# Peptides against a protein of PDB entry 3HUF: the designs that were tried, part 32

Target 1, 320 residues: chain A of PDB entry 3HUF
Amino acid sequence: MWIIEAEGDILKGKSRILFPGTYIVGRNVSDDSSHIQVISKSISKRHARFTILTPSEKDYFTGGPCEFEVKDLDTKFGTKVNEKVVGQNGDSYKEKDLKIQLGKCPFTINAYWRSMCIQFDNPEMLSQWASNLNLLGIPTGLRDSDATTHFVMNRQAGSSITVGTMYAFLKKTVIIDDSYLQYLSTVKESVIEDASLMPDALECFKNIIKNNDQFPSSPEDCINSLEGFSCAMLNTSSESHHLLELLGLRISTFMSLGDIDKELISKTDFVVLNNAVYDSEKISFPEGIFCLTIEQLWKIIIERNSRELISKEIERLKYA

## One batch from the design tools (peptide; aimed at target 1 K41 S44 K76)

Design b2_p16_5_s1 (made by RFdiffusion4, then SolubleMPNN; from b2_p16_5, 10 letters changed)
Fold by OpenDDE base, seed 4:
Structure b2_p16_5_s1 (fold): chain B 320 residues (1-320), chain A 16 residues (1-16)
Amino acid sequence: as target 1 above (320 residues)
Amino acid sequence: KEKEEEEEKKFAETLE
């Protein structure tokens, strides 16, 4: 989201969030959803127009800012952004930091991009929330992104957490839920005057982890916890692969259970399968190898003695 | 604060 603040109390010492939309900036406007009052005698009554675009798909993957357009409203002394005079037709900016100078005002409006990119675990939740979040200037998507800051966990009562949720946790993404999204949607008007009224996602995350026994106390408890072990997995999902890598596993990939030969077995401690393959092929599992699902693996790795538990399972099947 | 106010006064041109 874009946040503005200014030196010299020209914004009354307040920071505010600029959501996607159009703002008239000037001395003789009242602060609201479409106006930004600046307090300086050197500023025109109506000085500039700021237009913030909704996030693009590219912004979700890059963590780039919503496009920020600045237009001078034909003022005597113009408007500058990053020490450059704004063109007559306005200019657009994709820099994360904008120093906006209105006329001869000695104090600048500083606009900065606070990165917030929300990944959703399922398309239904994305479909429900994407429009509202985009109108807050928050990029949203389903696919993993290096720019992802938050991950929406779907609350399904009685179900195991998804691989996406597991991976989001291990990569230290802030896990949030629908309650946070609801709250985030309601603050749009209140944060006009005070950007600090944005809900703390870290508090939401802490509460989720605390109240759900499917999470370890920290990602650090699981990261590299299985170092020295090796697994084989079906080439099914990138997230599953990345999850297993974060556990410190050496990973081999195969296309079918039939590809699990003696050589692979000799180099592999266990086989990781998806639920569908595990359930359908359970009768056909190779002899002498431990097969489990990611969800079963997760239940082991969240235990304090995860390495011992896995070792026991491996030994049990090697000597059976 | 006083310096900032002085600077603002120095650059204060009433733009109509």
Scores: peptide ipSAE 0.071, ipTM 0.738, DockQ to the pose 0.122
OpenDDE base, seeds 1, 2, 3, 5: peptide ipSAE 0.064, 0.034, 0.039, 0.040; ipTM 0.728, 0.624, 0.646, 0.653

Design b2_p16_5_s2 (made by RFdiffusion4, then SolubleMPNN; from b2_p16_5, 9 letters changed)
Fold by OpenDDE base, seed 4:
Order: C-alpha cells, then structure tokens, then sequence
Structure b2_p16_5_s2 (fold): chain B 320 residues (1-320), chain A 16 residues (1-16)
C-alpha cells in the first residue's frame, strides 16, 4: 500500500494510506477519500492530482508498487517528484519512494510503498477477496511469489493444513485468515486519517499458530530438521519440492513409481507421494522403502523428535 | 512577523 507522510506538519503530523483512486491535493481541500489537505501557504488551493492504480499481475510477482500518477493542476510553481518537474500531462511512477514537492513548499510529501502481497491457497477464496484487496492496493494471487508477504489459510475444520500452508509457514510468510481479511476491508475509511489503524497481521498469525496444533512453534524448528536425509518425490508440485528443500532434504524426482529402481532406493531414505498416488498405489509400493504423503511427513516434522521418528520408520522398513 | 505573515497570506492568495 502507498503511505504518505510529510515533514513540517504539512500533513498535520499524520501518516495516511492512499488506496487506489484519485486524490486532489492542495491547501484548500478537506481531507476525505478523494482529497488530501496540505497545510502550507506556499501551495495552491488545488495543487496536484494523485492517481493510484490498482495492482497489476506483475506487481504480485515483483512486489512493485501500484502505479502512482502525479499531475500538476496548472500551478504557478509546478510539482516535482524526486526533484524532477512533473510533465504537463502528468507522469507515472513505479519507484517505491517518492519525494513530492508542491510548488515552493520547503517540505516534501514522502510517499513510500509498504509491501503487502497476499497469496491465496484456494481459488475460491481468491475469487471472493481479490477485488476488495485490489481496491486496497494489495496485489493478490494463487501462485507462489517471492514478493508474497501474507498467505491466506482456508479454515476448513478438521482438515490437515495444505502443502501451500506448510510452505508458507516455513518460508516465514505471515499466515492470515478470513477474519483478518474482513477486518482489513472495514478499516478503509478509518485509515484515511491514521495509517497506524491498519490491523497487525502478525497478531493474527500468532493467534492462528497458537490455536492450531498442526503448526510447530516456529519455522526454525522445522527448517533443516531433516538435514542428512534423502527423499524421492513425484514431480507434482513446485511447492512440495520447495517445502522438502526447506526441511534440508536431498531430493530426487521421478515420474512414476516404476522409476524407483534399486539405485534410487539405495540413495533414498523415503519416498514422498501425493495423497492420490498414495491411496491408489499403496498395494504396489516398492519393497524396502518407506513411502509417505507430505501430510504424513508434516505430522512427523512437527514433533520434537522428528529425526528419531523418521529414522525408526526407515529402519523398520529396511529390515522388514 | 505580522508583515511577513501578511506577505505570506498575500502570496497564498496569488496561488490559485
């Protein structure tokens, strides 16, 4: 989201969130959803127009800011952004930091991009929330992104957490739920005057983790916890692969259970399968190798003695 | 001070 602040109390000492939309900026406007009052005798009554675009798909992957357009409203002394005069037709900016100078005002409006990029685990949840979140200037998507700051866990009572949720946790993404999204949607009007009224996602995350026994106490408890072990997996999902890498596993990939030869078995401690393959092929598992699902692996990993548990399972099947 | 404020106000009036 874009946040503006300014020195010299020209913004009344307040930080303000700018959501996607159009703002008239000047001395003689009243602060509302479409106006930004700037307190300076050195600026025009209506000095500039700020237009913030909704996030693009590219912004979701890059963590780039919503496009920020600045237009001078034909003022005597113009408008500058990052020490450059704004062109007659306005200019657009993709920099994360903008120093906006209105006329001869000795103080600048500082606009900065606070990165917030929300990944959804479920397409239905994305479909439900994407529009509202985009109108907050929050990029949203389903696919993994290095720019992802938050991950929406779907609350399904009694189901195991998804691989996406597991991976989001291990990569230290802030896991949030629908309650946070609801709250985030309601604050849009209140944060006009005070950007500090944005809900703390970390508190939501802490509550989710505390109240769900499917999570370890910290990602650090699981990261590299299986260092020195090796696994083989079906080439099914990138998230599954990345999850296993974060556990410190050496990973081999195969296309079918038939590709699991003696050489692979000799180098592999266990085989990780998806639920569908595990359930369908359970009768056809290779002899002498431990096969499990990611969800079964996760249940072992969250235990304090995960390495010991896995070692026992491996030994049990090697000598069977 | 009053003159500077008055000049600033006059200047501000010229900023449409």
Amino acid sequence: as target 1 above (320 residues)
Amino acid sequence: KEKEEEEEEKFAETLE
Scores: peptide ipSAE 0.193, ipTM 0.807, DockQ to the pose 0.218
OpenDDE base, seeds 1, 2, 3, 5: peptide ipSAE 0.191, 0.188, 0.150, 0.189; ipTM 0.805, 0.804, 0.777, 0.804

Design b2_p16_5_s4 (made by RFdiffusion4, then SolubleMPNN; from b2_p16_5, 10 letters changed)
Fold by OpenDDE base, seed 4:
Structure b2_p16_5_s4 (fold): chain B 320 residues (1-320), chain A 16 residues (1-16)
Amino acid sequence: as target 1 above (320 residues)
Amino acid sequence: KKEEEEEEKKFAESLE
């Protein structure tokens, strides 16, 4: 989201969130959802127009800011952004930091992009929330992104957490839920004058982790916890592969259970399968190899003695 | 800060 602040109390010492939309900026406007009052005698009554666009799909992957358009409203001394005079038709900016000088005001409005990109695990949840979140200037998507800061866990009572949730946790992404999204959607009016009223996602995350026994105490408890072990997996999801890598596993990929030869078995401690393959092929598992699902593996790795548990299962099947 | 405020004041006076 875009946040503005200014020196010299020209913004009354307040930080303000700018959501996607159009703002008239000037001395003689009243602060509201479409106006930014700037307190300086050097600033025109109506000085500039700020237009913040909704996030693009590209912004979700890059963590780039919503496009920030600045137009001078035909003022005597113009408007500058990053020491450059704004063109007559306005200019658009994609920099994460903007120093906006209105006329000859010695104090600048500092606009900075606070990165917030929300990944959804479920397409239905994305469909429900994407519009509202985009109107807050928050990029949203389903796919893994290096720019992802938050991950929406779907609260299904009694279900195991998804691979996406597991991976998000290990990546140290802030896991949030629908309650946080609901609260985030309601603060729009309250944060006009005080950007500090934005809900703390870290508090939400801490509460989720504390109240759900499917999470370890920290990602660090699981990262590289299986270092030295080797697994084989079906070439299914990239998230599953990345999850296993974060556990410190050496990973071999195969296309079918029939590709699991003696050589692969000799180098592999266990086979990781998806639920569908595990359930359908349980009768046809190769002899002498431990097969489990990612969800079963997760239940082991969240235990304090995960390495001992895995070792015991491997030994049990080698000597069977 | 004082110089900036004084410049702003001078500028404000120049717009009057």
Scores: peptide ipSAE 0.026, ipTM 0.661, DockQ to the pose 0.130
OpenDDE base, seeds 1, 2, 3, 5: peptide ipSAE 0.025, 0.000, 0.026, 0.000; ipTM 0.649, 0.310, 0.553, 0.320; seed 5 fails the geometry check

Design b2_p16_6 (made by RFdiffusion4)
Pose (drawn by RFdiffusion4):
Structure b2_p16_6 (pose): chain A 301 residues (1-255, 262-274, 288-320), chain P 16 residues (1-16)
Amino acid sequence: MWIIEAEGDILKGKSRILFPGTYIVGRNVSDDSSHIQVISKSISKRHARFTILTPSEKDYFTGGPCEFEVKDLDTKFGTKVNEKVVGQNGDSYKEKDLKIQLGKCPFTINAYWRSMCIQFDNPEMLSQWASNLNLLGIPTGLRDSDATTHFVMNRQAGSSITVGTMYAFLKKTVIIDDSYLQYLSTVKESVIEDASLMPDALECFKNIIKNNDQFPSSPEDCINSLEGFSCAMLNTSSESHHLLELLGLRISTFMKELISKTDFVVLNGIFCLTIEQLWKIIIERNSRELISKEIERLKYA
Amino acid sequence: EEEEIEEDLEEDEEEE
């Protein structure tokens, strides 16, 4: 999401989260859902228009920002962005840091992008919530992405968690649920400061894993719990390979050395396991000679 | 809207 703040007291010492849409910025304008008051002698009463475009699907994967446009409103002293004068017809920016000077104001409005891309575990959930989050400047998607910061698990309807959830937990993604999304549906009309929505997501995550037999205490105890072991799988996607790597496994991808060297086969007279079955063991027992002893029992037998 | 901006600019010039 986009946020602005400034030195001096030109934004009254406050920061602000800017959603997709248009803002009029000037000396004689009141701070509301579509106006930003910036007080200085050289800033025109209505000085600049900031237009933030809604996100594209590609930004969910790249982590790129919503397009930020600035128009100078035929002002007395002009508008610059990163020291470039804004021409007529305005300019658009896809960088994550923007220094915006209005007129001759010695203090710049500093706009910066905070990473926030939300992965859903369910297509019906993505379709229900995507337009809401996109209007806040939050890219969403279903497939794996290296720019994902949050993961929305399905309602844990007294049932096992999905591989997408296990993977998000291991790569240290913040796991959230419907209740946090309901909170996000509150905030479009609001004028709120930098980092206003982020801590609630962490609180939601910390509460989810409490008293939950689908999760251990932390991603740290899960990571490298199967070190010394090895495995094999058919056409391993880079995500499943990375998931198994995070467990400390040695992996051999296939299309007398696939059998005796390899302790077990991970799926989607050899011994086979699903990741769902592997997660049950990855949690269950205590030590490295216990939580990896049940897996060592399933191999010999 | 354009007329409001032009009026604002004239007022800014007078104020200064």

Design b2_p16_6_s1 (made by RFdiffusion4, then SolubleMPNN; from b2_p16_6, 7 letters changed)
Fold by OpenDDE base, seed 4:
Structure b2_p16_6_s1 (fold): chain B 320 residues (1-320), chain A 16 residues (1-16)
Amino acid sequence: as target 1 above (320 residues)
Amino acid sequence: MEEEIKKDLEEELKEL
């Protein structure tokens, strides 16, 4: 989201969130959802127009800011952004930091992009929330992104956490829920004058982890916890592969259970399967190899003795 | 500098 602050109390010492929309900036406007009052004699009554666009799909993958348009409102001394005069038709900016000088005001408005990019695990949840979050200037998507800062866990009572949730946790992404999104959607009016009223996602995350026994105490407890072990997996999801890599596993990929030859078995400690293949093929598992689902593996890795549990299970099947 | 800013402000206030 865009945040503005300024030196010399020209914004009354307040930080403000700018959501997507149009703002008239000037000395003789009242702060509201479409106006930014700037307290300086050096600033015109109506000085500039700020227009913040909704996030693009590209912004979700790059963590780039919502496009920030600045137009001077035909003022005598103009408007500058990053020491450059704004053109007569306005200019658009994609820099994460903007120093906006209104006329000859000695103090600048500093606009900075706070990265918030929300990944959803479920397309239905994305469909419900994407519009509202985009109107807050928050990029949203389903796919993994290096720009992802937050991950929405779907609360299904009594279900195991998804691979996406497991991976988000190990990546140290802030896991949030629908309650956080609901609260985030309601603060829009309250944060006009005080950007500090934004809900703390880290507090939401801590509460999710404390109240759910399916999470370890920290990602660090699981990262590289299975270093030295080797697994084979079906070439299914990239998230599953990346999850197993974060556990420190050496990974071999195969296309079918029939591709599991004696050579692969000799180099592999266990086979990781998806639930559908595990349930359908349970009768046809290769002899002498430990087969499990990612969810079964997750239940082992969250235990303090995960390495001992895995070792014991591997040994049980080598001597059977 | 302050006097120039003040003059420019007085001019801007006359045009607004």
Scores: peptide ipSAE 0.027, ipTM 0.580, DockQ to the pose 0.124
OpenDDE base, seeds 1, 2, 3, 5: peptide ipSAE 0.026, 0.000, 0.025, 0.000; ipTM 0.575, 0.291, 0.543, 0.313

Design b2_p16_6_s2 (made by RFdiffusion4, then SolubleMPNN; from b2_p16_6, 6 letters changed)
Fold by OpenDDE base, seed 1:
Structure b2_p16_6_s2 (fold): chain B 320 residues (1-320), chain A 16 residues (1-16)
Amino acid sequence: as target 1 above (320 residues)
Amino acid sequence: MEEEIKEDLEEELKEL
């Protein structure tokens, strides 16, 4: 999201979130959803127009800012952004930091991009929320992204957490839920005068973790917890692979259970399967290898003695 | 519009 602050008292010492939309900036405008009052005699009554675009699909993957357009409203001294005069037709900016000078005002408006990028685990929830979140200047998507800051947990009551949720947790992404999204949808008015009134996603996350026994106390309790072990997995999911990497596992990939030969078994402590393959092929598992699902592995990982638990299961099957 | 521009210009000039 874009946040503006200013030097001196020209913004009354307040920070403001700029959601996608158009803002008239000037001395004689009243602060509202489409106006930014700037208190200086060197500022025209209506000095500039700021236009924040909605996030692009590219912004979801890059964590780039919503495009920031600045137009001078035919003022005598013009408008500058990053010490450059804004062109007659206006200019567009993709820099994360903008120093905006209105006329001869000795104080600048500082606009900065605070990254917030929400991944959804469920396409139906994305379809429901994407429009509203994009109107907050929040890029949204389903795919894994290095720009992801928040992850929407799918609340199916009584279901195990998804691999996406497990991975988001270990990746130290802030896990949020539908209640947080509902709250975000209402904040447009409350944060106009104080950007600090933005809902605390970390408090939502803490509450999710505290109230769900499927989460360890910290990602750090699980990261590299299986260092020194080796696994094999079907080459079916990138998130599953990345999850196993974050556990510190050495990973071998295979295409079918038939590729699990004596050589692979000799260098592998256990095999990780998806639920569908595990349930369908359990009768065809290679002898002398421990096979489990990611969800079964997760249940071991969340235990304080995860290494001892997995070692016992490996030993049990090597000597059976 | 023209009068508003003129008033704004006069105020901007008083600070220089």
Scores: peptide ipSAE 0.026, ipTM 0.649, DockQ to the pose 0.290
OpenDDE base, seeds 2, 3, 4, 5: peptide ipSAE 0.005, 0.023, 0.026, 0.006; ipTM 0.333, 0.632, 0.644, 0.337; seed 4 fails the geometry check

Design b2_p16_6_s3 (made by RFdiffusion4, then SolubleMPNN; from b2_p16_6, 7 letters changed)
Fold by OpenDDE base, seed 5:
Formats: sequence, C-alpha cells, structure tokens
Structure b2_p16_6_s3 (fold): chain B 320 residues (1-320), chain A 16 residues (1-16)
Amino acid sequence: as target 1 above (320 residues)
Amino acid sequence: MEKEIEEDNEEELKEL
C-alpha cells in the first residue's frame, strides 16, 4: 500500500494510506476518500492530482508498488517528484519512494510503498477476495512468490493444514485467515487520517498459531530439523520440494514408483508421496523403504523428538 | 522562516 507523510505541519503531523483511486491534493480541499488537504500558503487551492492504479500481476511477483501518477493542476510553480518537474500531461512512477514537492513549499510529501502481497491457498478464496484486496492496493495470487508477505489459510475445522500452509509457515510468511481479510475491508475510512490504524496481521498470526496444535511454536523449530536424512519424492509440486529442502533433507526426485530401484533405496531413508499416490499405490510400495505423505511427515516434524521418531520408523521398515 | 510564497492556480488568477 502507498503511505504518505510530510515534514512540518503540512499534513497535520498525520500519515495516510492511499488506496487505488484519484485524489485532488491542495490547500482548499477537505480530507476524504478523494481529497488530500495540504496546509501551506505556497500550495494552490487545488495543486495536484494523484492517481494510484490497482496492482498488476507483475506486482504480486516483484512486490513492486501500484503505479503512482502525478499531474500538476496548472499551478504557477508546478509540481516536482524526486527533484524532477512533472510533465504537462503528468508522469507515472514505479519507484518505492517518492519525494513530492508542491510548488515552492519548503516541506515535501514523502510517499513510500509498504509491501503487502497476499497469497491464497485455494482458488475459491482468491476469487472471493482478490477484487476487494486489489482495491486496497494489495497484490494477490495463488502461486508461491518471493514477494509474498501474507498467506491466507483455509479454516476448515478438523482438516489438516495444506502443504501450502506448511511451506508458508516455514518461509516465515504471516499466516492470516478470512477474519483478518474481513477486518481489512472495514478500515478503509478510518485509515484516511491515521495509517497506524491498519490492523496488525502479526497479532492475527500469533492467535492462529497459539490456537492450532498443527503448528510448531516457531519455524526455527522445524527448519533444518531433518538435516542428515535423505528422501525421495515423486515430482508433483515445487512447493513440496521446497518444503522438504527447508527441513534440511537431501532430495532425490522420481517420476513413478517403478523408478525406485535398489540403488535409490540404498541411498534413501524414506519416500515422500502426495495423498493421492499414497492412497492409490499403497499396495505397490517398494519393499524395504518407509513411505509417507507430507502430512504424515508434518505430524512427525512438529514433535520435539522428530529425529528420533523418524529414525524409529526407518528402522522398523528396513528390518520388517 | 522562509517566506512562503502564496500560490494559486493560473486559472483562478485569470478570474481575478
């Protein structure tokens, strides 16, 4: 989201979130959803127009800002952004930091991009929320992204957490739920005068983790906890591979259970399968190897003695 | 105190 602040008293000492939309900026406007009052004698009654675009798909992957357009409204001394005069037709900016000078005002409006990119675990929730979140200037998507700051888990009571949720947790992404998204939708008016009124997602995250026994106390309890073990996995998802890497596993990939030869078995402690393959192929598992699902592995990894538990299961099947 | 220079839009200055 874009946040504006200013030096001196020109913004009344307040910070403001700018959502996608158009704003008239000037001395003789009233603060509302489409106006920004700036208090200086050096600023025209209606000085500039700010237009913030909705997020692009690229912004979700890069954590880049919503495009920020500035137009001068035919003022005597013009408008500058980053010491450059705004062109007659307006200019568009993709920099994360903008110093906006209105006329000869000795104080600048500082606009900065607060990165927030929300990944969804399922397409149904994305379809429900994407439009509303984009109108808040929040990029959204389904695919893993290095720019992802928040992850929406599905709250199905009694369901196991998904691989996406497990991976988001280990990546130290802030896990949130639909209740947080609902709350975000209500703050649009209250944050006009005070950007600090934006709800803290970390509080929501702490509450989710505290109230759900499917999470360890911290990602650090699980990261590299299986260092020194080797697994083989069916090449099904990149997220599953990255999850196992974060556990410190050495990973071999295979395309079918038939590719698991005696050589691979000799070098592998266990095989990780998705639920569909585990359930369908359980009768055809290779002899002398421990096969488990990611969800079964997760149940072991959250235990304090995870290494001992895995070692016992490996031994049990090597000698069975 | 830098003297703030009073500024108005050029359109408003043509109506005065």
Scores: peptide ipSAE 0.101, ipTM 0.699, DockQ to the pose 0.129
OpenDDE base, seeds 1, 2, 3, 4: peptide ipSAE 0.038, 0.036, 0.049, 0.037; ipTM 0.649, 0.634, 0.658, 0.634

Design b2_p16_6_s4 (made by RFdiffusion4, then SolubleMPNN; from b2_p16_6, 8 letters changed)
Fold by OpenDDE base, seed 3:
Structure b2_p16_6_s4 (fold): chain B 320 residues (1-320), chain A 16 residues (1-16)
Amino acid sequence: as target 1 above (320 residues)
Amino acid sequence: MEEEIKKDNEEELKEL
């Protein structure tokens, strides 16, 4: 989201969130969803127009800002952004930090990009929320992204957490739910006056973790917890691979259960399968190797004695 | 609207 601040009390000492939309900026406007009052004798009654675009698909992968357009409203002394005069037709900016000078005002409006990028675990929830979140200037998507700041957990009562949720937790993404998204929808008017009124996602995250026994107390409890072990996995998803890497595992990949030869078995402590392959192929598992699902592995790694538990299961099947 | 904004800004520049 874009946040604006200014020196010299020209914004009345307030920080403001700018959502996607158009704003008239000047001395003789009232603060609302489409106007920004600036208090200076050196600026015009209606000095500039700010237009913030909705996020692009690229912004979801890069964590880049919503495009910020500035137009001078035919003022005597013009408008500058980052010391450059704004062109007659307006200019568009993708920099994360903008120093906006209105005319000869000795104080600048400082615009900065606060990164917020929400990954969804399922397409149905994305379809429900994407439009509303994009209107808040929040990029949204399904795919893993290094720019992801928040992850929406699907609340299915009585189901295990998904691989996406497990990976989001271990990569230290803030896990949120539909209750946080609903709360975000209520703050749009209140943040016009005070950007600090944005709800803290970390409080939502703490409440999710506290109330769900499928999570460890911290990501640090699981990161590298299986260091020194080796696994083989079916080449199914990048998220599953990255999850196993974060556990500190040495990973080998295979394309089918038939590729699990004696050499692979000799170098591998266990095989990780997806639920579909585990359920369909359980009668055809290679002899002398421990096969489990990611969800079964997760149930082991959240235990305080995870290394002892996994060692015991490996030994049980090597001598069976 | 843009013409009205221009007039208002031009009037202010006469008062400064």
Scores: peptide ipSAE 0.080, ipTM 0.765, DockQ to the pose 0.659
OpenDDE base, seeds 1, 2, 4, 5: peptide ipSAE 0.076, 0.083, 0.067, 0.069; ipTM 0.759, 0.767, 0.758, 0.757; seeds 1, 2, 4, 5 fail the geometry check

Design b2_p16_7 (made by RFdiffusion4)
Pose (drawn by RFdiffusion4):
Structure b2_p16_7 (pose): chain A 301 residues (1-255, 262-274, 288-320), chain P 16 residues (1-16)
Amino acid sequence: MWIIEAEGDILKGKSRILFPGTYIVGRNVSDDSSHIQVISKSISKRHARFTILTPSEKDYFTGGPCEFEVKDLDTKFGTKVNEKVVGQNGDSYKEKDLKIQLGKCPFTINAYWRSMCIQFDNPEMLSQWASNLNLLGIPTGLRDSDATTHFVMNRQAGSSITVGTMYAFLKKTVIIDDSYLQYLSTVKESVIEDASLMPDALECFKNIIKNNDQFPSSPEDCINSLEGFSCAMLNTSSESHHLLELLGLRISTFMKELISKTDFVVLNGIFCLTIEQLWKIIIERNSRELISKEIERLKYA
Amino acid sequence: EEEEEIIEEGDELEEE
């Protein structure tokens, strides 16, 4: 999401999260959901218009920012963005850092993008919540993405967690649920500062894994728990390969050396396992000679 | 008080 703050006291020492939509910025304007007051001699009463476009699907995958547009409102002293004078018809920016000078004001309004892309585990959940989050400037999606910062697991209806959840836990993504989304549905009309929504997501994550037999204590204890082992799978997606890599496994992808060298076959007279079955062992027992002894029992037998 | 003075001086600057 987009955030602005400034040196000096021109924003009253406060920062602000800007959602998609339009703002009028000026000396004689009150701070509300659509106006930003910036006090300095050279800043016109109504000085600039900031327009932030809603996110595209591509931004969920690239981590790119919502398009940020600035128009100068025919002012006495002009508007610059990253030292470029804003012409008539305005300019649009897709960089993540913007220094915005209004008039001759010696202090710049500094806009920066904080990464936040939310992956859902369920299509009906994505369809229900996507428009809400997009209006906040938060890209969403279902498929795997390297720009994902948060993952919404389904209601853990007393049942096993999905592979998408296991994978998000291992790659150190913050796991959240419906309750955090309900919190996000509160905030569009609000004037809140930088990092206002992020800590609640971490609190939600820390609470989810507590007293939960689908999770161990941390991603750290899960990572490289199967080092020394090897495995094989059919047309492994790069995500499943990365998931198995994070467990410390050696992997052989196939389309007498696929059988005796390879300890087990991971699926979707050889010995086979699902990732769902592998997760049950990855948690269960204690040590390296215990949590990887149950997996060593399933191989010999 | 200081913000009011800055606004007044800004208004005067616009009148010039």

Design b2_p16_7_s1 (made by RFdiffusion4, then SolubleMPNN; from b2_p16_7, 6 letters changed)
Fold by OpenDDE base, seed 5:
Structure b2_p16_7_s1 (fold): chain B 320 residues (1-320), chain A 16 residues (1-16)
Amino acid sequence: as target 1 above (320 residues)
Amino acid sequence: SEEKKILEEADELEKE
């Protein structure tokens, strides 16, 4: 999201969030969803127009800012952004920091980008929320992204958390739910005068983790918890691969259970399967190796004695 | 308020 603040008291000493939309900026406007009052005798009644675009698909992957357009409204002394005069037709900016000078005002409006990028685990939830969140200047998507700051967990009652949620947790992404999204949707007007009124996602996250026994106390309890073990991974997603890497596992990837020979069994502690393969091919599992799903592995990983539990299962099958 | 004063002064200067 874009945040503006100003030197001196020209913005009444307040920081403001700018959502996607158009703003008339000047001395003789009233602060609302489309106007920014600036208190200075050195600026025009209507001085500039700011236009913030909705996030692009690229912004979801890069964490880049929404495009910021500035147009001078034919003022006597013009408008400058980063010490450059705004062109007659306006200019567009993708920099994360903008110093906006209105006319001869001795104080600048400072605009800065606060990164917020929300990944969804469920396409249905994305479909429900994406439009509203994009109107807040928040990029949204389903795919894993290095720019992701928040992750919306799927709340299916009575189901285990998804691989996406597990991975988001281990990646130290702030996990949020629909309650936080609802709260975000209500703040659009309240944050006009005070950007600090933006809801804290960390409180939501803490509550989610506290109230769900499927989460360990911290990601650090799980990261590298299986260091020194080796697994073979069959027909799993890239996300599953990254999750297993974060557990500290050495991973071998295979396409079929038929690729698991005696040599591989001798070098591999266990095999990780997707749910479909696990359920369909359970009868065809190779002898002498422990096969499990990511969800089954997660149930072990969240235990305090995860290494001992895994070791016992491995040993049980070596002597069978 | 100081804000009101600034705005009033500005309006006076634009009328000159």
Scores: peptide ipSAE 0.089, ipTM 0.770, DockQ to the pose 0.663
OpenDDE base, seeds 1, 2, 3, 4: peptide ipSAE 0.085, 0.089, 0.088, 0.015; ipTM 0.766, 0.769, 0.767, 0.500; seed 1 fails the geometry check

